Peptides against a protein of PDB entry 4Z63. Designs and how they scored, part 5

Target 1, 334 residues: chain A of PDB entry 4Z63
Amino acid sequence: LCLGMNDLTGNIPEDLFHLKRLNLLGIQENRLSGSLSREIRNLSSLVRLDVSWNLFSGEIPDVFDELPQLKFFLGQTNGFIGGIPKSLANSPSLNLLNLRNNSLSGRLMLNCTAMIALNSLDLGTNRFNGRLPENLPDCKRLKNVNLARNTFHGQVPESFKNFESLSYFSLSNSSLANISSALGILQHCKNLTTLVLTLNFHGEALPDDSSLHFEKLKVLVVANCRLTGSMPRWLSSSNELQLLDLSWNRLTGAIPSWIGDFKALFYLDLSNNSFTGEIPKSLTKLESLTSRNISVNEPSPDFPFFMKRNESARALQYNQIFGFPPTIELGHNN

## One batch from the design tools (peptide; made by RFdiffusion4, then SolubleMPNN)

Design b1_p24_7_s4
Fold by OpenDDE base, seed 2:
Structure b1_p24_7_s4 (fold): chain B 334 residues (1-334), chain A 24 residues (1-24)
Amino acid sequence: as target 1 above (334 residues)
Amino acid sequence: SYITTYDEELLEELKKRLEELAKL
C-alpha cells in the first residue's frame, strides 16, 4: 500500500493493521501525526515500512520482533524521541535503517552481532550523545553509515580498524576530536571510498604523515574544521580521488603540483584557507574536467550530501557524488 | 561553501510544525 506524497493527516487507520499479507507500507511525505501505532506488529508480512517525512512523535514502538521479514525501515524527518527500540536494534532481517532528522537521544546502541543483514544505517541529525559505538564493526555487512550532526564526543574507536564492510562514512559535525587518530584508524578500512568529517577536530593540525594511506578513497570532505598545517602528502597516493573539499580551514603553504595528477578528480574546493604561491599548472590539465565522460553509474552513498553556501540559506542537496558540478574553487586564500 | 551530510533547516522546520500541531 503506497499512500505517499499526499496531504493525509491524523493517525494511520486501525483497520490498516489488519492487512496481515501486506508486504509494503509507504505513507511517506504526508502530515501524519501522533505516535506510530504499536499495531504495526500485526503486519507480520511487512518487508518495507516507509513513514518518512511526516509529523510522527513519541517513541518508536518496540514491536520489531513481530516483524521477521522487515528489511527496510524509513522513518527520516519525523519527531521521534527516545532511543532505538531493543527489537529494532536486534533485528536480524533489517537491511536498511533510516532515522535521519529525528530527535532520538541517549547512547547509540545496536546489537551488531544480531543485525546480520544491516547494510545501511542513517542516524544523522539526531540527539545521540556519548561515544561512537565501538561494536559497529561487528555489523559485518554495514556499508553505509551516516552519524552526522550528533554529539559523539571523543575519538573514533580503535575497533574501527576492523570495519572492513565500511564504504561510505559520514561523521560531519559530531564533536569528534583527534584527527590524527581518526585518520590513523580509518585508513585500515579497506573498502572506504567516501569519508566526510566536516565540522570536527576544531583547530587541530591536519596530519602530514607519509605513512597514512587510503587506497580506495574517492571522496574526502574535511571542511570547516579550522585545521592547521599544509596539503597532506599522504593524500597524493589516493589515485582514485574524485572529490576533495578542504575548504574553510587554516591550511598554509603551497598547493602541491601532485593535485593535478588525480585523473578522476572533478571537484576540488580549497577555498577559505591560507594557501600561498602559484596555482599549479597541472590543475589546468585535469582530464576529468576536460572530458565529458563522467561515469554516472558508480555506486554512491545512501545518505545525501549538502552544499552549504551561506549559513542562512537552505543547503543544496546532492543525492549522488556525480551530481556535483565539475568545480575548482581556490578562492579566499590570503 | 562547504560540503556536509545534513541540513539543519529541515530539522527546524519540522520542529515548528510539531509545535503548531501540539497547540491544536
Scores: peptide ipSAE 0.534, ipTM 0.871, DockQ to the pose 0.894
Fold by OpenDDE base, seed 5:
Structure b1_p24_7_s4 (fold): chain B 334 residues (1-334), chain A 24 residues (1-24)
Amino acid sequence: as target 1 above (334 residues)
Amino acid sequence: SYITTYDEELLEELKKRLEELAKL
């Protein structure tokens, strides 16, 4: 049953929960309000539940133990409060959990040993506090993780060295400290292709340790951190780099010539730094900007990207990396 | 401009709408 993208108001009719054979319930993009009914438990055949973009409030009901086939739960952009219900945090069937843009709070806790099917987790823009959950690497299929805009004080856990399933990771604006430790840990994530660390590590030095290596890194975003240092030499070994945003830092020195050796690099933002010297001639020879043959069929993160232009304006949403225009931004350097 | 993976305005808009509904 798909009732999304309407002007439906009020609560879900209770009689809807008598549909025991219902595999898909989509009621997204409405004006549904009140609590999400506990009677969802009666939808024992439910595979997908999409309640996103509504006015739901209160706690998410703890009924996911009665939904043994539930693979997809989308609840983003609601007024949900409290924590992740215990039955949801222990769901063995759940592949995707999206609760971005809610008011969920407390310490983030997931039973990753039980969540054997979890592939995608989006909890961005909530009120989670405390430390990053050290047991996230125990979610053996967890590939996509967005935890942006929460308050995870401290460092990236050392356990994330073992996060082999991790491919797409955002911790943007999550009050993280120690960029050297974070990069030193995350380099061990062999499948990591996308890393977003914007608005963390305020005023720290970007490490230029040649021992750092991100073999499969395609997307690196470390913008608006006020980072000091120079263009990191370790990045030159990331031959698959497609997008680099280091804008709004305090990086100094020359833009190195090796920046033009990235065959797939189509988006480069080094703006609002303190780079000096000449623009490398190699940038004028970037194959990705001269040839149309960028492979558009690469897997993208499940979480969207946002380009923030002004603090007062809605950010532009990009659902795929290749949605970004080919860009070289070197403006506002001294 | 800079890239991120969150939109705080979406949450603020929703909060405002919820507050408006609570007054009704």
Scores: peptide ipSAE 0.517, ipTM 0.875, DockQ to the pose 0.851
Fold by OpenDDE base, seed 4:
Structure b1_p24_7_s4 (fold): chain B 334 residues (1-334), chain A 24 residues (1-24)
Amino acid sequence: as target 1 above (334 residues)
Amino acid sequence: SYITTYDEELLEELKKRLEELAKL
């Protein structure tokens, strides 16, 4: 049943929960309000539940043990409070959980040993506090993780060295500290292609450790951290780099010539730093900007990107990396 | 401009809508 993108108001009719053969319930992008009914438990054949972009409030009902076929739960952009219910945090069937942009709070806890099918987790823009869950690497299929805009004080857990499934990771604006430790840990994530760390590590030094290596890194965003230091030499070994945003830092020194050696680099933002010297001539030879053959079909994160141009305006949303226009931004350097 | 993975304006809009509904 697909009732998305309407102007439906009120609550879900109780009789809808009698549909025991229902595989898909999509009621997204409405004005549905109140609590999400516990009677969802009666939808025993449910594979996909999309309640996103509504006005639901209260706690998410703890009924997911009665939904053995549920693979997709989309609840982003609601007013949900409390924690992740125990049955959801233990769901062996769940592939994708999206609860981005809610008011979920407390310590983030997932039983990753039970969540054997979880491949995508979006809990960005909630009120989770405490530390990052050390057991996230136990979610052996977890590829996509957005935990942006939560309050995960402290450092990236050492256990994330073993996060082999991790490909797309955002921790943007999550009160993280110790960028040196974070990069030192995350370099061991052999499948990591996208790393977003914007609005963390305030005033720290960007490490220029030649021992750091991100072999498969395609997207690096570490913007607005007030980072000091220079362009890190270790980044030059990330030959697959497509997008680099280091804007709104306090980086100094020259822009190195190796920045133009990235064959796939189509988006570069080094603006609002303190870089000096000349613009590298190698930037004029970026193959990705001279040839129209950008492979548009590469896998992207499940979480959206946002280009924040002005604090008073809605950010531009990009659902794919290749949605970004080819860009070289070097403005506002001294 | 800079890239992130959230939109605070969207969050604030949602909060405002919820507050408006709570007044009804």
Scores: peptide ipSAE 0.519, ipTM 0.873, DockQ to the pose 0.874
Fold by OpenDDE base, seed 3:
Structure b1_p24_7_s4 (fold): chain B 334 residues (1-334), chain A 24 residues (1-24)
Amino acid sequence: as target 1 above (334 residues)
Amino acid sequence: SYITTYDEELLEELKKRLEELAKL
């Protein structure tokens, strides 16, 4: 049953929960309000539940043990409060969990040993606090992780050295500290292609450790951290780099010539730093900007990107990396 | 400009709508 993208108001009719053979319930992008009914438990054949973009409030019901076929739960952009229900945090069937843009709180806890099918997790823009869960790498299929805009404290856990499934990771604006440790850990994530660390590590030094290596890194965003230091030499070995945003830092020194050697680099933002010297001539030879053949068909993160132009304005949403226009921004360096 | 993976304005818009509904 697909009732998304309407102007439906009020509560879900109770009789809807009598549909025991229902595999898909999509009621997204409506004005549905109140609590999400516990009677969802009666939808025992449910594979996909999409309640996103509504006015739901209260706690998410702890009924996911009665939904053994549930693979997709989308609840983003609601008013949900409390924690992740225990049955949801232990779901062996769940492939995708999206609860972005809610008011969920407390310590983030997932039983990754039980969540054997989880491949995508979006908990961005919530009120989770405490430390990053050390057991996330135990989610052996987890590729997409957005934990942005939560209040995590401390550093990236050492256990994330073993996060082999991790491909797309955002921790943007999550109060993280110790960028040197974070990069030192995350370099061991062999499948990591997208890393977003914007609005963390406030005032720290960007490490220039030549021992750092990100083999498959395509997207690196470490903007608005007030980072000191220079363009890191270790980045020159990330030959697949497509997008680099280091804007709104305190980086100094010259822009190195190797920045123009990235064949796939189509988006570069180094603006609002303290870079000096000349613009490398190699930037004028970026193949990706001269040839129209950017392979648009590469896998993107499941979580959206947002370009924040003004603090008081809504950000522009980009659902795919290649949605970004080809860009070289070097402005406001002095 | 800078890139993030969140938009707070979406949540604020929702909060306002919820507050409006609570007054009805």
Scores: peptide ipSAE 0.513, ipTM 0.866, DockQ to the pose 0.869

## One batch from the design tools (peptide; made by RFdiffusion4, then SolubleMPNN)

Design b1_p25_3_s3
Fold by OpenDDE base, seed 5:
Structure b1_p25_3_s3 (fold): chain B 334 residues (1-334), chain A 25 residues (1-25)
Amino acid sequence: as target 1 above (334 residues)
Amino acid sequence: MEEREKLLAEREEQLLLNPTNVIFR
């Protein structure tokens, strides 16, 4: 049943929950309000539940133990409060959980040992607090993780050295500290292609440790951290780099010539730093900017990228990394 | 200013984590 993209109001009719053979319930992009009914438990054949972009409130019902086939739960952009229900945090069938842009709070707890199918987790823009869950690496299929815009004070857990499944990770604006530790841990994530750490590590030094290596790194965004230091030499070994944003930091020194050696680099933002010297001539030879035909057939991350061109501009939403226009931003360096 | 920065950071995070939700309008 797909009723998305309407102007439906009120609650879900109770009789809808008698549809025991229903595999797909999509009621997204409506004006549905009130609590999400516990009677969802009666939808025992449910594979996909999409309640996103509504006005739902209250706690998410703890009924997911009665939904053994549920693979997709989309609840983003609602008014949900409380925590993740215990039955949801223990779901062995769940592949994707999206609860971004809610009012969920407390300590984030997932039973990753039970969540054997979890591939994508989007909990960005909530009110989770405390430390990052140390057991996230126990979610052996967890590839995509958004925990941005929560209050995860402290450091990246040491256990994340074992996060082999991790490919896309955002922790933007989560009150993180110790960038050196974070990078030192996350370099062990051998499948990490996208790393976003914007609005953390305020005033720290960007490490220039040649022992750091991110083999598969395609996207690095560490903007607006007021980071000190220079362009990190370890980054030169990330030969697959496609997007680099280090804007709104306090980075100094010259822009190194090796930045033009990245064959796939199509987006570079080094604006609003304190870089000096000449613009490397190698930047004018970036094949990605000169050749129209780079069909990068690489699977785009399941996560959109936001580009803010200026403080006053609305962030442009890009569904795919490839949706970014080829860009070099070197403005506002002193 | 803070609320706008929060909205921008929320958008940036959404872009980084959920590429399917980037509705270009």
Scores: peptide ipSAE 0.030, ipTM 0.639, DockQ to the pose 0.085; fails the geometry check
Fold by OpenDDE base, seed 2:
Order: sequence, then C-alpha cells, then structure tokens
Structure b1_p25_3_s3 (fold): chain B 334 residues (1-334), chain A 25 residues (1-25)
Amino acid sequence: as target 1 above (334 residues)
Amino acid sequence: MEEREKLLAEREEQLLLNPTNVIFR
C-alpha cells in the first residue's frame, strides 16, 4: 500500500493495521501526526515501512520483534523522540534504518551481533549523545553509516579498525576530537570509499603521516574544521580520489603537484585556506576535466547527491557523484 | 557561518544517502 506524497492528515486509520499480509506500507510525505501506533505490530508480513516526511511524534513503538520480515524502516523527517526501541536495535531482518532528522536522544545503542542484515544506517540530525558505539563493527554487513549532526563526544573508537564492511561514513558536525586518531583508525577500513568529517576536530592539525593509507578512498570531505597543517602527503596514494573538500580550514603551504595526478578527481575545493605558491600546472591536465569520455561505468556511490547552486536555489538531485559539475575552487587563499 | 555550515553538513549528509532510501523497489 503506497499512499505517499499526499496531503493526508491525522493518524493512520486503525483498520489499516489489520492487513496482516501487507508487505509494503508507504505513507511518506504527508501530514500524518500523533504517535506511530503500536498496532504496526499486527503487520507481521511487513517488509518495508516508510513513514518519512510526516509530523509523527512520541517514541517509536517497541514492536519490531513482531515484524520478523521487516527489511526497510524509513522514518526520516519526523518528530520522534526517545531512543531506538530495543526490538529495533535487535532486529535480525532489518537491512536499512533511516531515522534522520528526528529528535532521538540518549546513547546510541545497537545490538550489532543481532543485526546481522543491517547494511545502511542513517541517524543524522538527531540528539544522540555520548560516545560513538564501539560495537558498530560487529554489524558485519553495515556499509553505509550516517551519524552526522549528533553530539558524540571523544574520538573514533579503536574498534573501527575492524570495520571492514564500512564504505560510506559521515560523522559531520558531531563534536568529535582527535583527527589523527580518527584517520589512523579509519585507514584500516579497506572498503572505505566516502569519508565525511566536516565540522569536527576544531583547530587540530591535519596529520601529514606518510604511513596513512586509504586504498579505496574516492570522496574525502573535511571542511570547516579550522585545521592547521599542509596538504597531507598520504592522500597522494589514494589513486581513486574523485572528490576532495578541505575548504574553510587553516591549511598552509603549497598545493602539491600530485593533486593533478588523480585521474578521477573532478571536484576539488581548497577554498578559504592559507595556501601559498603557484597553482600546479598538473591541475590543467586532470583527465576528468579535459576528457568528456570518462566512462561513467565506475562504481560511484549509488546515492543521490543534492547540490544547491545558491541558498535560495532548490537542491538539484544528482543520481551519481559524476553528476557534479567539474569544480576547482581555490578561492580565498591568503 | 552557521547557515553555510548547515548547508555543508546537509550536502555531506546527502553524500551518504543510500539510494535504497529513495528507490521504492
């Protein structure tokens, strides 16, 4: 049953929860309000639940033990409060959890040993507090993790060295400290292709440790951290780099010539730093900027990117990272 | 600064949006 993208108001009719054979319930993008009914437990055949973009409030009901087939739960952009229900945090069937842009709070706790199917977790823009959950690497299929815009404290857990499934990771604006430790840990994530660390590590030094190596790194965003240091030499070994944003830091020194050796680099933002010297001539030879024939067949992250051209512009959705206009931003370096 | 920080963080968040969140298949 798909009732998304309407002007539905009020609560979900109780009779809807009698549909025991229902596999898909989509009621997203409405004006549904009140608590999410506990009676969703009656939907024992449910595989997908989408309640996103509504006015739901209260706690998410602890009934997910009665939903043994549930693979997808989308609840982003609501007013949910409290924590992740215990039954949801222990769901062995759940592949995707999206609760972005809610008011969820407390310590983030997931029973990753039970969540054997979890591959995508989006908890961005919530009120989670405390430390990052050390047991996230126990979610052996967890590939996509967004924890941005929460109030985590401290450092990236040492256990994340074992996070082999991790491919896409955002911790943007999460009050994290110790970038050297974070990078030192996350380099062990052999499948890590996208790393976003913006608005953390305030005033720290960007490590220039040649021992750091990110084998599969395609997207690195570490903007607006007030980071000191220079362009990190270890980044030169990330031959698959496609997007680099180090804007709004306090980075100094020259832009190195090796920045032009990245065949796939199509987006570079080094703006609002203190870089000096000449612009490397190698940047004018970037294949991504000169050749129209970059085979689109490289596995880009399959997620839509939204770019706003300006604050008032509607976000443009790009289905592929390669949909971004080729960009070199080197402005406002003093 | 805050609005730009917010926009940047929103863009970054979008970089992690799993297409399965958007694709109703």
Scores: peptide ipSAE 0.039, ipTM 0.585, DockQ to the pose 0.049; fails the geometry check
Fold by OpenDDE base, seed 1:
Structure b1_p25_3_s3 (fold): chain B 334 residues (1-334), chain A 25 residues (1-25)
Amino acid sequence: as target 1 above (334 residues)
Amino acid sequence: MEEREKLLAEREEQLLLNPTNVIFR
């Protein structure tokens, strides 16, 4: 049943939950309000539940043990409160959980040993607190993780050295500390292609450790951290780099010539730093900016990217990095 | 949460992630 993208109001009629053979319920992008009914438990054949972009409130019902076939739960942009229900946090069938932009709170707890099918987790923009869950690497299929805009204090857990499934990781604006430790840990994530760490590590030094290596890194965003230091030499070994944003830091020194050696680099933002010297001539030779025919194998995270062209503009949502215009931003360096 | 509060939260989301041109959520 697909009723998305309407102006439906009120609550879900209880009689809808009598549809025991229903595999897909999509009611996204409406004005549905109230609590999400516990009677969802009656939809025992449900594979996909999309309630995103509604006005739902209250706690998410703890009924997911009665939904043994549920693979996709999309609840982003609601007013859900409380935690992740225990049955949801233990779901062996769930592949994708998206609860971004809610009011979920407490400690983030997932039973990753039970969640054997989980491959995508978007919990960005919630009120989760405490530390990052150390057991996330136990989710052996977990590829995409957005935990941005939560209050995760402390450091990236050492256990994340073993996060081999991790490909897309956003921790933007989560009050994280110790960028040196974070990068030192995350470099062991051999499948990591997208790393977003914006608005963390306030005033720390960006490590220039030549031992750091991110082999498959395509997207690095570490903006607005007030980071000190220079352009990190270790980044020059990330030959697949497509997008680099180090804007709104306190980085100094020259922009190195090797920045123009990235064959796939189509988006570079080094604005609002303290870089000095000349603009490297190598930037004028970036193949991705000069040749329209570069087939860029883009990382496709399940979480959206946003571009805001100006402070007053609404951010444009991009589901693909290729949606970003080729850009070199070097403005406001003093 | 009112629709306005959601829009504000989304805007705040957008503003906080990157004050520059690219916001990764």
Scores: peptide ipSAE 0.018, ipTM 0.643, DockQ to the pose 0.186; fails the geometry check
Fold by OpenDDE base, seed 3:
Structure b1_p25_3_s3 (fold): chain B 334 residues (1-334), chain A 25 residues (1-25)
Amino acid sequence: as target 1 above (334 residues)
Amino acid sequence: MEEREKLLAEREEQLLLNPTNVIFR
């Protein structure tokens, strides 16, 4: 049953929960309000539940033990409060959990040893507090993780050295400290292609350790951290780099010539730093900026990417990173 | 949902990739 993208109001009719053979319930992008009914437990054949972009409130009901086939739960952009229900945090069937942009709070706890199918986790823009869960690497299929815009004090856990499944990771604006430790840990994530660390590590030094290596790194965003130091030499070994944003830091020194050696680099933002010297001539040789036909066939994470062109512009949603226009921003370096 | 709430949520999502284009002035 797909009723998404309407102007439906009020509560979900209770009679809808009598549909025991229902595999898909999509009621996203409406004005549905109230609590999410506990009677969802009656939908025992449910594979996909999409209640996103509504006005739901209260706690998410603890009924996911009665939904043994549930693979997809989409609840982003609601007013949900409380924690992740215990039955949801222990779901062996769940592949994707999206609860971004809610009011969920407390410590983030997932039973990763039970969540054997979890591939994608989006809990961005919530009120989670405490430390990052050390057991996330135990989610052996977990590839995509967004935990941005929460209050995770402290450092990236040492256990994340073992996060082999991790491909996309966003921790933007999560009150994290110790960028040196974070990069030192995350370099061990052999499948890491996208790393977003913006609005953390306030005033720290960007490490220039030549021993750091991110082999498969395609997207690095570490903007607005007030980071000191220079362009890190270790980044020159990330030959697959496609997008680099280090803007709104306090980086100094010259922009190195090796920045133009990235064959796949199509988006570069080094703006609002303190870089000096000449613009490297090698930047004019970036193949990705001269050839429109970079068919980057890599499946983007199911997370939308957003670009704002200017302060007054509407946010542009891109389903793929490759939808970004080729860009070089070097402005406001003084 | 109101177009304004969608716009706010989109702006919040934008911060995930290009937070610098969210000039919090």
Scores: peptide ipSAE 0.023, ipTM 0.626, DockQ to the pose 0.170; fails the geometry check

